# Designs tried in a protein design run: peptides against a protein of PDB entry 6UG1. Part 203

Target 1, 304 residues: chain A of PDB entry 6UG1
Amino acid sequence: SNEERKRRKYFHMLYLVCLMVHGFIRNEWINSKRLSRKLSNLVPEKVFELLHPQKDEELPLRSTRKLLDGLKKCMELWQKHWKITKKYDNVGLYMRTWKEIEMSANNKRKFKTLKRSDFLRAVSKGHGDPDISVQGFVAMLRACNVNARLIMSCQPPDFTNMKIDTSLNGNNAYKDMVKYPIFWCEVWDKFSKKWITVDPVNLKTIEQVRLHSKLAPKGVACCERNMLRYVIAYDRKYGCRDVTRRYAQWMNSKVRKRRITKDDFGEKWFRKVITALHHRKRTKIDDYEDQYFFQRDESEGIPD
Target 2, 301 residues: chain A of PDB entry 6UG1 as posed
Amino acid sequence: SNEERKRRKYFHMLYLVCLMVHGFIRNEWINSKRLSRKLSNLVPEKVFELLHPQKDEELPLRSTRKLLDGLKKCMELWQKHWKITKKYDNEGLYMRTWKEIEMSANNKRKFKTLKRSDFLRAVSKGHGDPDISVQGFVAMLRACNVNARLIMSCQPPDFTNMKIDTSLNAYKDMVKYPIFWCEVWDKFSKKWITVDPVNLKTIEQVRLHSKLAPKGVACCERNMLRYVIAYDRKYGCRDVTRRYAQWMNSKVRKRRITKDDFGEKWFRKVITALHHRKRTKIDDYEDQYFFRRDESEGIPD

## One batch from the design tools (peptide; made by RFdiffusion4, then SolubleMPNN)

Design b2_p25_5_s2 (from b2_p25_5, 16 letters changed)
Fold by OpenDDE base, seed 2:
Structure b2_p25_5_s2 (fold): chain B 304 residues (1-304), chain A 25 residues (1-25)
Amino acid sequence: as target 1 above (304 residues)
Amino acid sequence: MEELEKKLAELYKELKKKFKEELEK
């Protein structure tokens, strides 16, 4: 019905705000001064120097290569720190089906919300789910004065899916679900004027995304619980930005159709949500990023 | 639609309040 379409749209919007606020809260928690002091001690001076290379005026690419090497070594150090990767409870922050949401509404199962103190302890001990691990990695980079963003791929239920029964096949569902991350890191490269993508936990990869990312879900099974629609970046100064364009190859032709921003109302609303979560002034970094997104939109073209 | 915007704004205000209360601890 038209009513059920509206209901699913509204529930999607509410769920999206809750996810985006969750990302904002986690981004605050990783700015903990106590955690920062502990995590800075994990990074040797030689690795710190690689994270902060001098600008090579002859070949700026040499400075970028040092930063990339520093980030690789930080991933290796993080793997040594992280002792226990817990499985997600159920589906974690991956996408739920409408049926699962309806069933969960009937089952008043109190989601045990992780407290700030428990989160900080989990990161400090190296014990937690992959999301906590990524968030802790961002905290470690921030502790080393790196301009690192927490990235969250928000997975609200698909309001474009009007099917009643979305029975997901059970056994392989978890492996396919966790094949691609929900949380990752971006690091500002001041030399190339670009964001570097870092997945320290899942794919253990560093990318300079041009047209395609390895973090973008591929294949039907992986996309059932992880649809690239809302990739939100949270910086150390409480900036909030939609960075979906970086990771979406087909933003205009495919991704936009599954976003609330497909209509003018949804676009205006989503802009209000971003603005409400954006707690810093605009910077030249935002200008370079917007220019990159513009170039990516031009290169994709208008969908036929 | 306006009612949803109001509810989302209220939810956001509540979340912002909780966040502020967590920062003051």
Scores: peptide ipSAE 0.028, ipTM 0.593, DockQ to the pose 0.033
Fold by OpenDDE base, seed 5:
Structure b2_p25_5_s2 (fold): chain B 304 residues (1-304), chain A 25 residues (1-25)
Amino acid sequence: as target 1 above (304 residues)
Amino acid sequence: MEELEKKLAELYKELKKKFKEELEK
């Protein structure tokens, strides 16, 4: 019905705000001074120096290579620190079906919200789910004075899915779900004027995204619970930015059709949400990023 | 945090208002 379409759109918008606020809160928690002091001790001086290379005036790419090597070593150090990766409770922050939402509304299950103290303890011990692990990795890089962003791929229920039953019957559903991350890291490369993508936990990869990322879900089964639609970046200074354009090869032709921003109202509303979560002044880094997104938009063209 | 909570409450009110307006159409 038209009413059910409106209901699903509304619920998607509400759920999206809740996810984006969750990302904001986790981004605040990883700025903990107490956590920072503990995590800085995981990074030896030689690795710290690689994270802060001098500008090579002859070949700036040499400085970028040092930074990349430093980030690789940080991923290795983080893997040694992280002792226990817990499975997600149910689907974690991956996309729920409409049926799962309806069934959850009927079940008064008290979702046990992780407290800040429990989060900080989990990160400090190296015990938690993959999301806590990624968030802790971002905290470690920030403790080393690296300009690291927490990235969240927000997975609200698909308001474009009008099926009554959206049950997912696959035995491999969990494996396919966790194949691609929901949280990752970006690091600012001051030499190349680009964001470096870092997945320390799932794919254990470092990328300089040009046209496509390995972190973008591929294949039907993986996309059932992880659709690339809202990739939100949270920086150390409480900046909030939509960085979906970096990870979406086909933003205009495919991704936009699955976003609330497909219409003018949804675009205006989503801008208000981003603005409400953005607590810093604009910087030259934002200018370089917006220029990159513009060039990527022009290069994709208008879908036929 | 209070300012964020206020902004979120406003966004929720706007969303709820528009949802009502869309249901009445």
Scores: peptide ipSAE 0.092, ipTM 0.740, DockQ to the pose 0.117
Fold by OpenDDE base, seed 4:
Parts: structure tokens; C-alpha cells; sequence
Structure b2_p25_5_s2 (fold): chain B 304 residues (1-304), chain A 25 residues (1-25)
């Protein structure tokens, strides 16, 4: 019905806000001074120096290469720190079906929300799910004075899916679900004036995204619970930015159609949500990022 | 946190209002 379409749209919006607030809260938790002091000790001086290279005036690319090498070594150090990777409870923060939502509403399942103290302990011990691990990695980089962002791919239920949910086939669904991350890291490269993408946990990759990201879900099965729609960046100064344009090859033709921002009301509302979560002044880094997004939008063109 | 909660409550109120208006059409 038209009513059910409206209901799903507004439930998607509410769920999206809850996810974005979750990302904001986790970003606050990883700014813990106590955690920072512990995690800085994981990074030896030689790796710290690679994270903070001098500007090579002859070839600025050499400075970027040092930073990339430092980030690679940080990923290796993080793997040594992280002792136990737990599976997600059910689907974690991956996309739920509408049927799963309805069934969960009827079941007063107390979602055991991880407390801040438990999170900080989990990161400090190296015990937790992949999301906690990524968040801890961002905390380690921030402890080394690296301008690292927490990235969250928000997975609200698909309001464009009006089908009665057929049962997703259970066991194969988890492997396909976790094939791509929900959380990752971005690091500011002051030499190239670009964000570097870092997945320390899932794909264990570092990339300088131009047109395509390895972190963008591919294939029908992977996209059932992980659709790239809302990639939100949380910085150490409580900035909040939509960075979906970086990771979406086809923002205008494909991704926009599955976003609340496809209509003027949804766009205005989503801007209000971003503004409510953005607690810092604009910087030159934001200018370079917006210029990059503009160039990517022009290069994609208007879908025919 | 409290300021964020206020902003979120406002966003929820706007969303709920618009939802009601869209169901009445």
C-alpha cells in the first residue's frame, strides 16, 4: 500500500538517525584519553616517524609513500594487538529485512548495548567484534596524532524494497554479509590533500580512492545486507560528514535512488541530521574534500 | 550530549509531524 511505503520511508529515516548517533557515540568513546595513552604505546618511534614524514620538496609523493608505509605497519601492529575477533551478534549493524524488524519488535529482546567502560576494556584487551576493532584502530592512530576519521556505512532497512521478505537463506548469508566492512578508517594525507582509505580488519587494505573503492559491496548476495548508501565520517574534533561520494562509483544513477535524499524533503532532513552531528567549524580539509566530491560528481555526469 | 538529544528530539518531532501529514493525504 501507499501507507506501508510511507511507513517504511519514515522508519528508514528513524533507523538511519539511530545508526548515525551510534557512530557519533563510538567516535566520542575512541577519543578517551585513557585509551589514547594505552594505544600510543603500541606504536614504536620508527613507525611514528613514518606517520609524520617531513615534506619532500622535490617529490611530495615520497612523503605520501612514507605515510602509507607507516599505516601499513600500524595495521600489522594492530593485528598483533587484536587477540579475539568475535562474530557479530546476529547481523550486527548490517541491514535487517523488514520481516526481521517486525519480528524483533514483537520480541522484547533486550539488545545488550555495550557500555563505554566495556568498550574501552574490549579495545584495550584486543577482544571484540570487527567494528570494535576498527574503532580501536582509529583510536590508536589518533593517539599517534594522526588525523584519522571513523567511517561508518549506515545500513538502515531498504525503504525501496516493497516486497514481502522471503527468508534470506541463513548460513551463506553471514559470509556474504561480512565480506565487506561496515566500519573503516580514513587518514588525511596533507601532502596529496586527499583522504586515504584504510580497512585494518576486514580486507586489510589501504587505498587512495579515485573512482572505485575495494570497500564498496559488489554482487547481489553481498548487497542484501550491505548496500552502500550512507557513508558517514566522524573526525577527532566531532565533525560529521557524508563521504558517500568517495565510495560510490554511480552516486547519481544508482545510489541516490536508494537514499532518503532522492527527494527535496529527504535532502533537507538529512542535512539537518548531519548539521546536528557536526560539532566543529569548517576547515581547509573540508574545502579540498568538497572540491574532490564536486569533481567526482561532474565526472560521473547526469545519468542518461 | 544534551544539546544533541534536543536536536534529535526536534528531528524526531519534525519526522513524526511530516509522517502524520503524509498519512492524512
Amino acid sequence: as target 1 above (304 residues)
Amino acid sequence: MEELEKKLAELYKELKKKFKEELEK
Scores: peptide ipSAE 0.094, ipTM 0.743, DockQ to the pose 0.118
Fold by OpenDDE base, seed 3:
Structure b2_p25_5_s2 (fold): chain B 304 residues (1-304), chain A 25 residues (1-25)
Amino acid sequence: as target 1 above (304 residues)
Amino acid sequence: MEELEKKLAELYKELKKKFKEELEK
């Protein structure tokens, strides 16, 4: 019905705000001074120096290569620190079906909300789910004075899916679900004036994204619980930015149709949400990023 | 935090109002 379409659209909007606020809260928790002091001790001086290379005036690319090598060594150090990767409880923050949402409303399952103290202990011990591990990695880089952002791919239920039964087939569902991450890291390269993408936990990769990312879900089975629609960046200074354009190859032709921002009401509303979560002044880094997004929009073109 | 909570409460109120107006049409 038209009523059910409206209901799913508004429920998607409410769920999206809850996810974006969750990302904001986790970004605050990883700024803990106590955690920072503990995680800085994981990084030897030689690795710290690679994270902070001198500017090579002849070939700035040499400085970027040192930073990339430092980030690789930080991923290796993080793997040694992280002792136990827990499976997600059910689907974690991956996308739920409409049927799963309706069934969950009937079951008064107390979602055990992880407290700040429990999160800090989990990161400190190296025991937790992949999301906690990525968040802890961002905290370690921030403890080394690296300008690292927490990235979250928000997975609200698909309001464009009007099927009554949205049940997913059970057996391979978890492996396909976790094939691509929901949380990752970005690091500012002051030499190239670009964000470097870092997945320390899932794919264990470092990328300088130009047109496409390896972190973008591919294949029907993987996209059932992970649709790239809302990639939100949270920085150390409580900045909040939509960075979906970096990871979306087909932003205008495909991704936009599945976002609330497809219409004028949804665009204005989503801008209000971003503004509410953005607690810092604009910087030259934001100017370079917006210029990159503009060039990506021009290069994709308007879909025919 | 309080300013964020206020802004979020306003966003939820706007959504609820729009949803009601669209169901009454």
Scores: peptide ipSAE 0.089, ipTM 0.736, DockQ to the pose 0.117

Design b2_p25_5_s3 (from b2_p25_5, 16 letters changed)
Fold by OpenDDE base, seed 4:
Order: structure tokens, then sequence, then C-alpha cells
Structure b2_p25_5_s3 (fold): chain B 304 residues (1-304), chain A 25 residues (1-25)
């Protein structure tokens, strides 16, 4: 019905806000001064120097290469620190079906929410799920004065899916679900004036995204619980930005149709949500990023 | 997350009920 469509749209909006607020709160937690002091000790001076290369005036690309090498070494150091990767409880922050959401309301289980103190302890010990691990990695880079963002691929239920029963086939579902990350890192490269994408935990990859990312889910099974729709960046200064354009090859033709921003009402609403979570002034970094997004939008063109 | 899922499931039921009630009017 049209009403069920409206209901799913509004519920998607509410769920999206809750996910975006969760990302914001985790971004505050990883700014902990106590955690920063502990995590800075994981990074040797030689690696710190690679994270902060001098500008090579002859070939700025050499400075970017040093930064990339520093980030690779930080990923290796992080793997040594992280002792226990826990599986997600159920599906974690991956996309729920409409049936699963309806059933969760009947669940009397007391869900143990992770408190800030428990999170900080988990990161400090190197024990937790992949999301906690990525968040801790961002905290380590920030402890080394790197301009690192926490990236969250928000997975609200698909309001475009009007099926009553959206039961997913059980056993292979977890492996396909976790094939691509929900959280990752971006690092500002001041030399190339671009964001570097870092997945320290899942794919263990560093990339300079031009047209498409390795982190973008591919294949039907992987996309059932991980649809690239809302990739939100949280910086160390409590900035909040939609960076979906970086990771979406087909933003206009495919991704937009599955976003609340497909219509003017949804676009205006989503801008209000971003603005409410954005607690810093605009910077030249935002200008370079917006220019990159503009160029990517022009290069995609209008979908035929 | 799970507490959020519970709250979201409750909100989903409330929204469903409201829309079903609005459909009967």
Amino acid sequence: as target 1 above (304 residues)
Amino acid sequence: MEELEKKMGELYKELKKKFEEEKKK
C-alpha cells in the first residue's frame, strides 16, 4: 500500500538518524585524551616521521608515498595490537530486513549497550568487534596528529523494498555480510589534496579512490545487508559530511534511487540532519573535497 | 545496537499501528 511505503520511508529516516548519531558518539569516544596517550605509544618515531613527511618540492608524489608507507606500517602495528576480533552480535550494524525489525520489538532480551568506559577498555586491550577495531585505528592515527576521519556506511532498512517477508537465507549470510566493512578510515593527504581510504581490519587495504572503491559492496549476496547509500565521515573536530559520492561509481543512476535524498523533501531533511551533526566551520579541505565530488558528478553524467 | 534495535522495532510497530489506524479512517 501507499501507507506501508510511507511508513517504511519514515522508519528508514528515523533509523538513519539513529545510525548517524551512533557514528557521532563513537567519533567523540575515539577523541578520548586518555585513549590517545595510550595509542600514541604504539607508533614508533620512524613511523611517525613517515606520517608527517616534509613536502618534496621536486616531486610531491614522494611525500604522498611516504604517507602511504606510514599508513601501511600503522595498519601492521594495529594488527599486532588487536588480539581478539569478536564476531558481531547477530548482524551488528549491517542492514536488517523489515521482518527482523518487526521481530526485534518482541525480543525481551536485555541488550547490553557498550558504555564509553567499556569501549575505551576494549580498544586499549585490543579486544572487540571489527567496528571497535576500526574506530580504535582512527584513534591511533589521531593520537599521532594525523587528520583521520571515521567513515560509516549507514545501513538503514531498505524503504524501496516493499516485500512483506524479506527473510534472507541463513548460513552463508554472515560471510557475505562481513565481506565488506561498515566502518573504515580516511586520511587527509595535504600533498595531493585528497582523502586516502584505509580499511585496516576487513580488506586491509589502502586506496586513493578515483572512480570506484574496493570497499563498495559487489554482488547480490553482499548487497543484501550492505548497500552503499549513506557513507558518512566524522572528523576529529566533530565535522560530519556525506562522502557517498567518493565510493559510489553510479551515484546518479543507482545509489540515489535508494536514498531518502531522491526527492526534494528527503534532500532538505537529510541536509538538516548533516547540519545538526556538523559542529565545525568549513575549511579549505572541505573545498577540495567538494570540488572532487563536483568533478565526479560531472564525469558520471546524467543517467540515460 | 541491540537496545537501539529493540527501540526501533517498537517504533516500527507503533508506526505500523498508526498507519493501519489512519487507513481505517
Scores: peptide ipSAE 0.026, ipTM 0.599, DockQ to the pose 0.616
Fold by OpenDDE base, seed 1:
Structure b2_p25_5_s3 (fold): chain B 304 residues (1-304), chain A 25 residues (1-25)
Amino acid sequence: as target 1 above (304 residues)
Amino acid sequence: MEELEKKMGELYKELKKKFEEEKKK
């Protein structure tokens, strides 16, 4: 019915806000001064120097290469620090079906919310799920004065899916679900004026995204619980930005159809949510990023 | 996460109930 479509749209909006607020809270927690002091000790001076290269005036690319090498070494150091990777409880922050949401309302399971103290302890010990590990990696880079963003791919239920019974076949569902990350890192390259994408935990990759990302889910099975729609960036100064355009090859033709921003009302609403979570002034970094997004929109063109 | 899931499930039930109540008016 038209009514069920409206209900799913509103529930999607509510779920999306809760996810975006969760990302904001985790971004605040990783700014902990106590955690920063502990994590800075994981990075030796030689790696710190690579993270902060001098500007090569002759060949700025040399400075970018040093930064990339520093980030690679930080990923290796982080793997040594992280002792226990826990599986997600159920599906973690991956996308639920409408049936799963309805069934969860009946389950009296005592869900134990991870407190800030427990999170900080988990990161400090190197014990937790992949999301906690990525968040801790961002904290380590921030402890080294790197301009690192926490990236969250928000997975609200698909309001465009009107099917009642999406029985996800159980056995391979977890492997396909975790094939692509929900959380990752971006690092500002002050030399190239670009964000570097870093997945320290899942794919263990560093990329300079031009047209497509390795982190974008591919294949039907992987997209069932991880649909790239809302990629939100949280910076060290409590900036909040929609960076979906970076990771979406087909923003206009494919991704927009699955977003609340497909209509003017949804666009205005989503902008209000972003603005409410954006707690800093605009910077030249935002100008370079918006210019890159503009060029990506022009290059994609209008969908046929 | 789990409390968020529970809260979201409760909110879903509340939204469904409100929707069924609005459909009966």
Scores: peptide ipSAE 0.026, ipTM 0.608, DockQ to the pose 0.707
Fold by OpenDDE base, seed 3:
Structure b2_p25_5_s3 (fold): chain B 304 residues (1-304), chain A 25 residues (1-25)
Amino acid sequence: as target 1 above (304 residues)
Amino acid sequence: MEELEKKMGELYKELKKKFEEEKKK
């Protein structure tokens, strides 16, 4: 019915706000001064120097290469620190079906919300799920004075799926689900004036995204619980930005149709949510990023 | 997140109930 379509749209909006607020809270927790002091000790001086190269005036690319080498060494140091990767409880922050959401309301299980103290202890010990591990890696880079963002691919239920039964087949579901990350890192390259993408935990890769990212889910089975729709960036100064355009090859033709921003009401609403979570003034970094997004929109064109 | 999922499931049931009540009027 038209009413069921409206209900799923409003529920998607509410769920999206809750996910975006969760990302904001985790971004605040990783700014902990106590955690920063502990994690800075994991990075030796030689690696710190690679993270902060001098500007090569002849070839700025040499400075970018030093930064990339520093980030690679930081991923290796992080793997040594991280002792236990826990599986997600159920599906973690991956996308739920409409049936799973309806059934979860019947479950009297005492859900243990992870407290700030428990999170800081988990990161400090190197024991937790992949999301905690990525968040801790961002905290380590921030402890080394690197301009690192926490990235979250928000997975609200698909309001475009009007099927009554949305049950997923069980056996390979977890492996396909975790094939691509939900959380990752971006690092500002002051030499190239671009964001570098870093997945320290899942794919263990560093990318300078031009048109395509390895972090974008591919294949039907992987996309069932991970649809690239809302990629949100949280910086150390409590900035919040939609960076979906970086990771979406087909933003206008495919991704936009599955976002709340497909209509004017949803676009205005989503801008209000971003504005409410954005607690800093605009910078020249935001200007370079917006210019890159504009060039990507022009290069994709308008779908016929 | 499990707390969020529970709260979301409760809100979904409340919305469904209100919708069924509005159809009976």
Scores: peptide ipSAE 0.026, ipTM 0.602, DockQ to the pose 0.595
Fold by OpenDDE base, seed 5:
Order: sequence, then structure tokens, then C-alpha cells
Structure b2_p25_5_s3 (fold): chain B 304 residues (1-304), chain A 25 residues (1-25)
Amino acid sequence: as target 1 above (304 residues)
Amino acid sequence: MEELEKKMGELYKELKKKFEEEKKK
């Protein structure tokens, strides 16, 4: 019905706000001064120097290569620190089906929210789910004065899915779900004027995204619980930006159709949500990023 | 997460109820 379509749209919007607020809160928690002091001790001086290379005036690419090497070593150090990767409880922050949402509403189970203190302890001990691990990695880079963003791929229920039952019956459903991350890191390269993508936990990869990312879910089974629609970046200064364009090869032709921003009302609403979560002034980094997104939109063209 | 899940489930019920109430008007 038209009403069920409206209901799913509004519920998607509400769920999206809650996910984006969750990302904001986690981004605040990883700015903990106490955590920062502990995590800075994981990074030896030689690795710190690689994270802060001098500008090579002859070849700026040499400075970028040092930064990339420093980030690789940080991923290795982080893997040594992280002792226990817990499985997600149920599906974590991956996408739920509409049936799962209806069933969860009937469940009187007392769910235990992770408190800030428990999060900080988990990161400090190296014990937690992959999301906590990624968030801790971003905290470690920030502790080393690296301009690192927490990236969250927000997975609200698919309001474009009008099926009554969307049960996912696959035995490999968890493996397919966790094949691609929900959280990752971006690091600002001041030399190339680009964001470097870092997945320290799942794919254990560093990318300089040009047209496509390895972090973008591929294949039907992986996309059931992880659809690239809302990739939100949270910086150290409480900036909030939609960076979906970086990771979406086909933003205009495919991704936009699955976003609330497909219509003018949804675009205006989503801009209000981003603005409400964006607590810093604009910088030249934002200008370079917006220019990159513009060039990517022009290069994709208008879908036929 | 789980509390968010519960809260989302409760909000879903509230939204469903509101839509059912708006259908009756």
C-alpha cells in the first residue's frame, strides 16, 4: 500500500538518524584524552615520524609513500594490540530486514547498551567487536596527531524493499554480512590533498580511492545486509560529512535510487541531519573534497 | 546497539500505531 511505503520511508529516516547519532557518539568517545594517552604508547617514534613526513619539494609522492608506510605499520601494530575480536551480537549495525524489525519490537529482552566506560576499557584491552576495533584504530591515529576520520556506512532498513517477508535464510549469511566493513578510517594526505581509505580490521587494506573502493560491497549475498548508501565521515573536530560519493562508483545511476535523497524532500531533510551533526567550521580540506566529489559526479554523468 | 534495536522496535510499533490511527481518521 501507499501507507506502508510511507511508513517504511519514515522508519528508514528515523533509523538513519539513530545510526548517524551513534556514529557521532562513538566519534566523541574515541576523542577521550585518557584513551589517547594509552594508545599513543603503541606507536614507536619511527612509525610516528612516518605518519608525519616532511614535505618533499621535489616529489610530494615520496611524502605520501612515507605516510602510507606509516599507516601500514600502524595497522600491524593495531593487529598486535587487538587480542579478541568478538562476533557481532546478532547482525550488529548491518542492515535488518523489515520482518526482523517487527519481531524485535515484540521481544521484551533487556538489551545492554555499551557504556562509554565499557567502550574505553574494550579498546584499551583490545577486546571487542570489529566496530570497536576500527574505532579504537581511529583513536590511535588521532593520538598520534593524524587527521583521521571515523567512517560509518549507515545501514537503515531498505525503504525501497516492499516485500512483506524479507527473511534471509542463508547458512553463510553471517560470513557474507561481515565480508565488507561497516566502519573504517580515512586519513588526510596533506601532500596529495586527498583522503586515504584505511580498513585496519576487515580487509586490512589501504586505498587511495580513485573510481572504486574494495570496501564497496559486491555481490547479491553481501549486499543483503550491507548496501552502500550513506557513508558518513566523522572527524576529530566533530565534523560530519557525507562521503558516499567516494565509495560509490555509480552514485547517480544506482546508489541514489536507494537513498532518502532521491527526492527533493529527502535531500533537504538529509542536509538538515548532516548540518545538525556538523559542529565545526568549513576548511580547505572540505573544499578539496567537494571539488573531488564534483569531478566524480561530472565523470559519472547523468544516468540514461 | 541492542538498546538501540529495542528502541527502534518500540519506535516502529509507535509509528505503526500512528499510521493505523491515521488510517482510521
Scores: peptide ipSAE 0.026, ipTM 0.603, DockQ to the pose 0.806; fails the geometry check

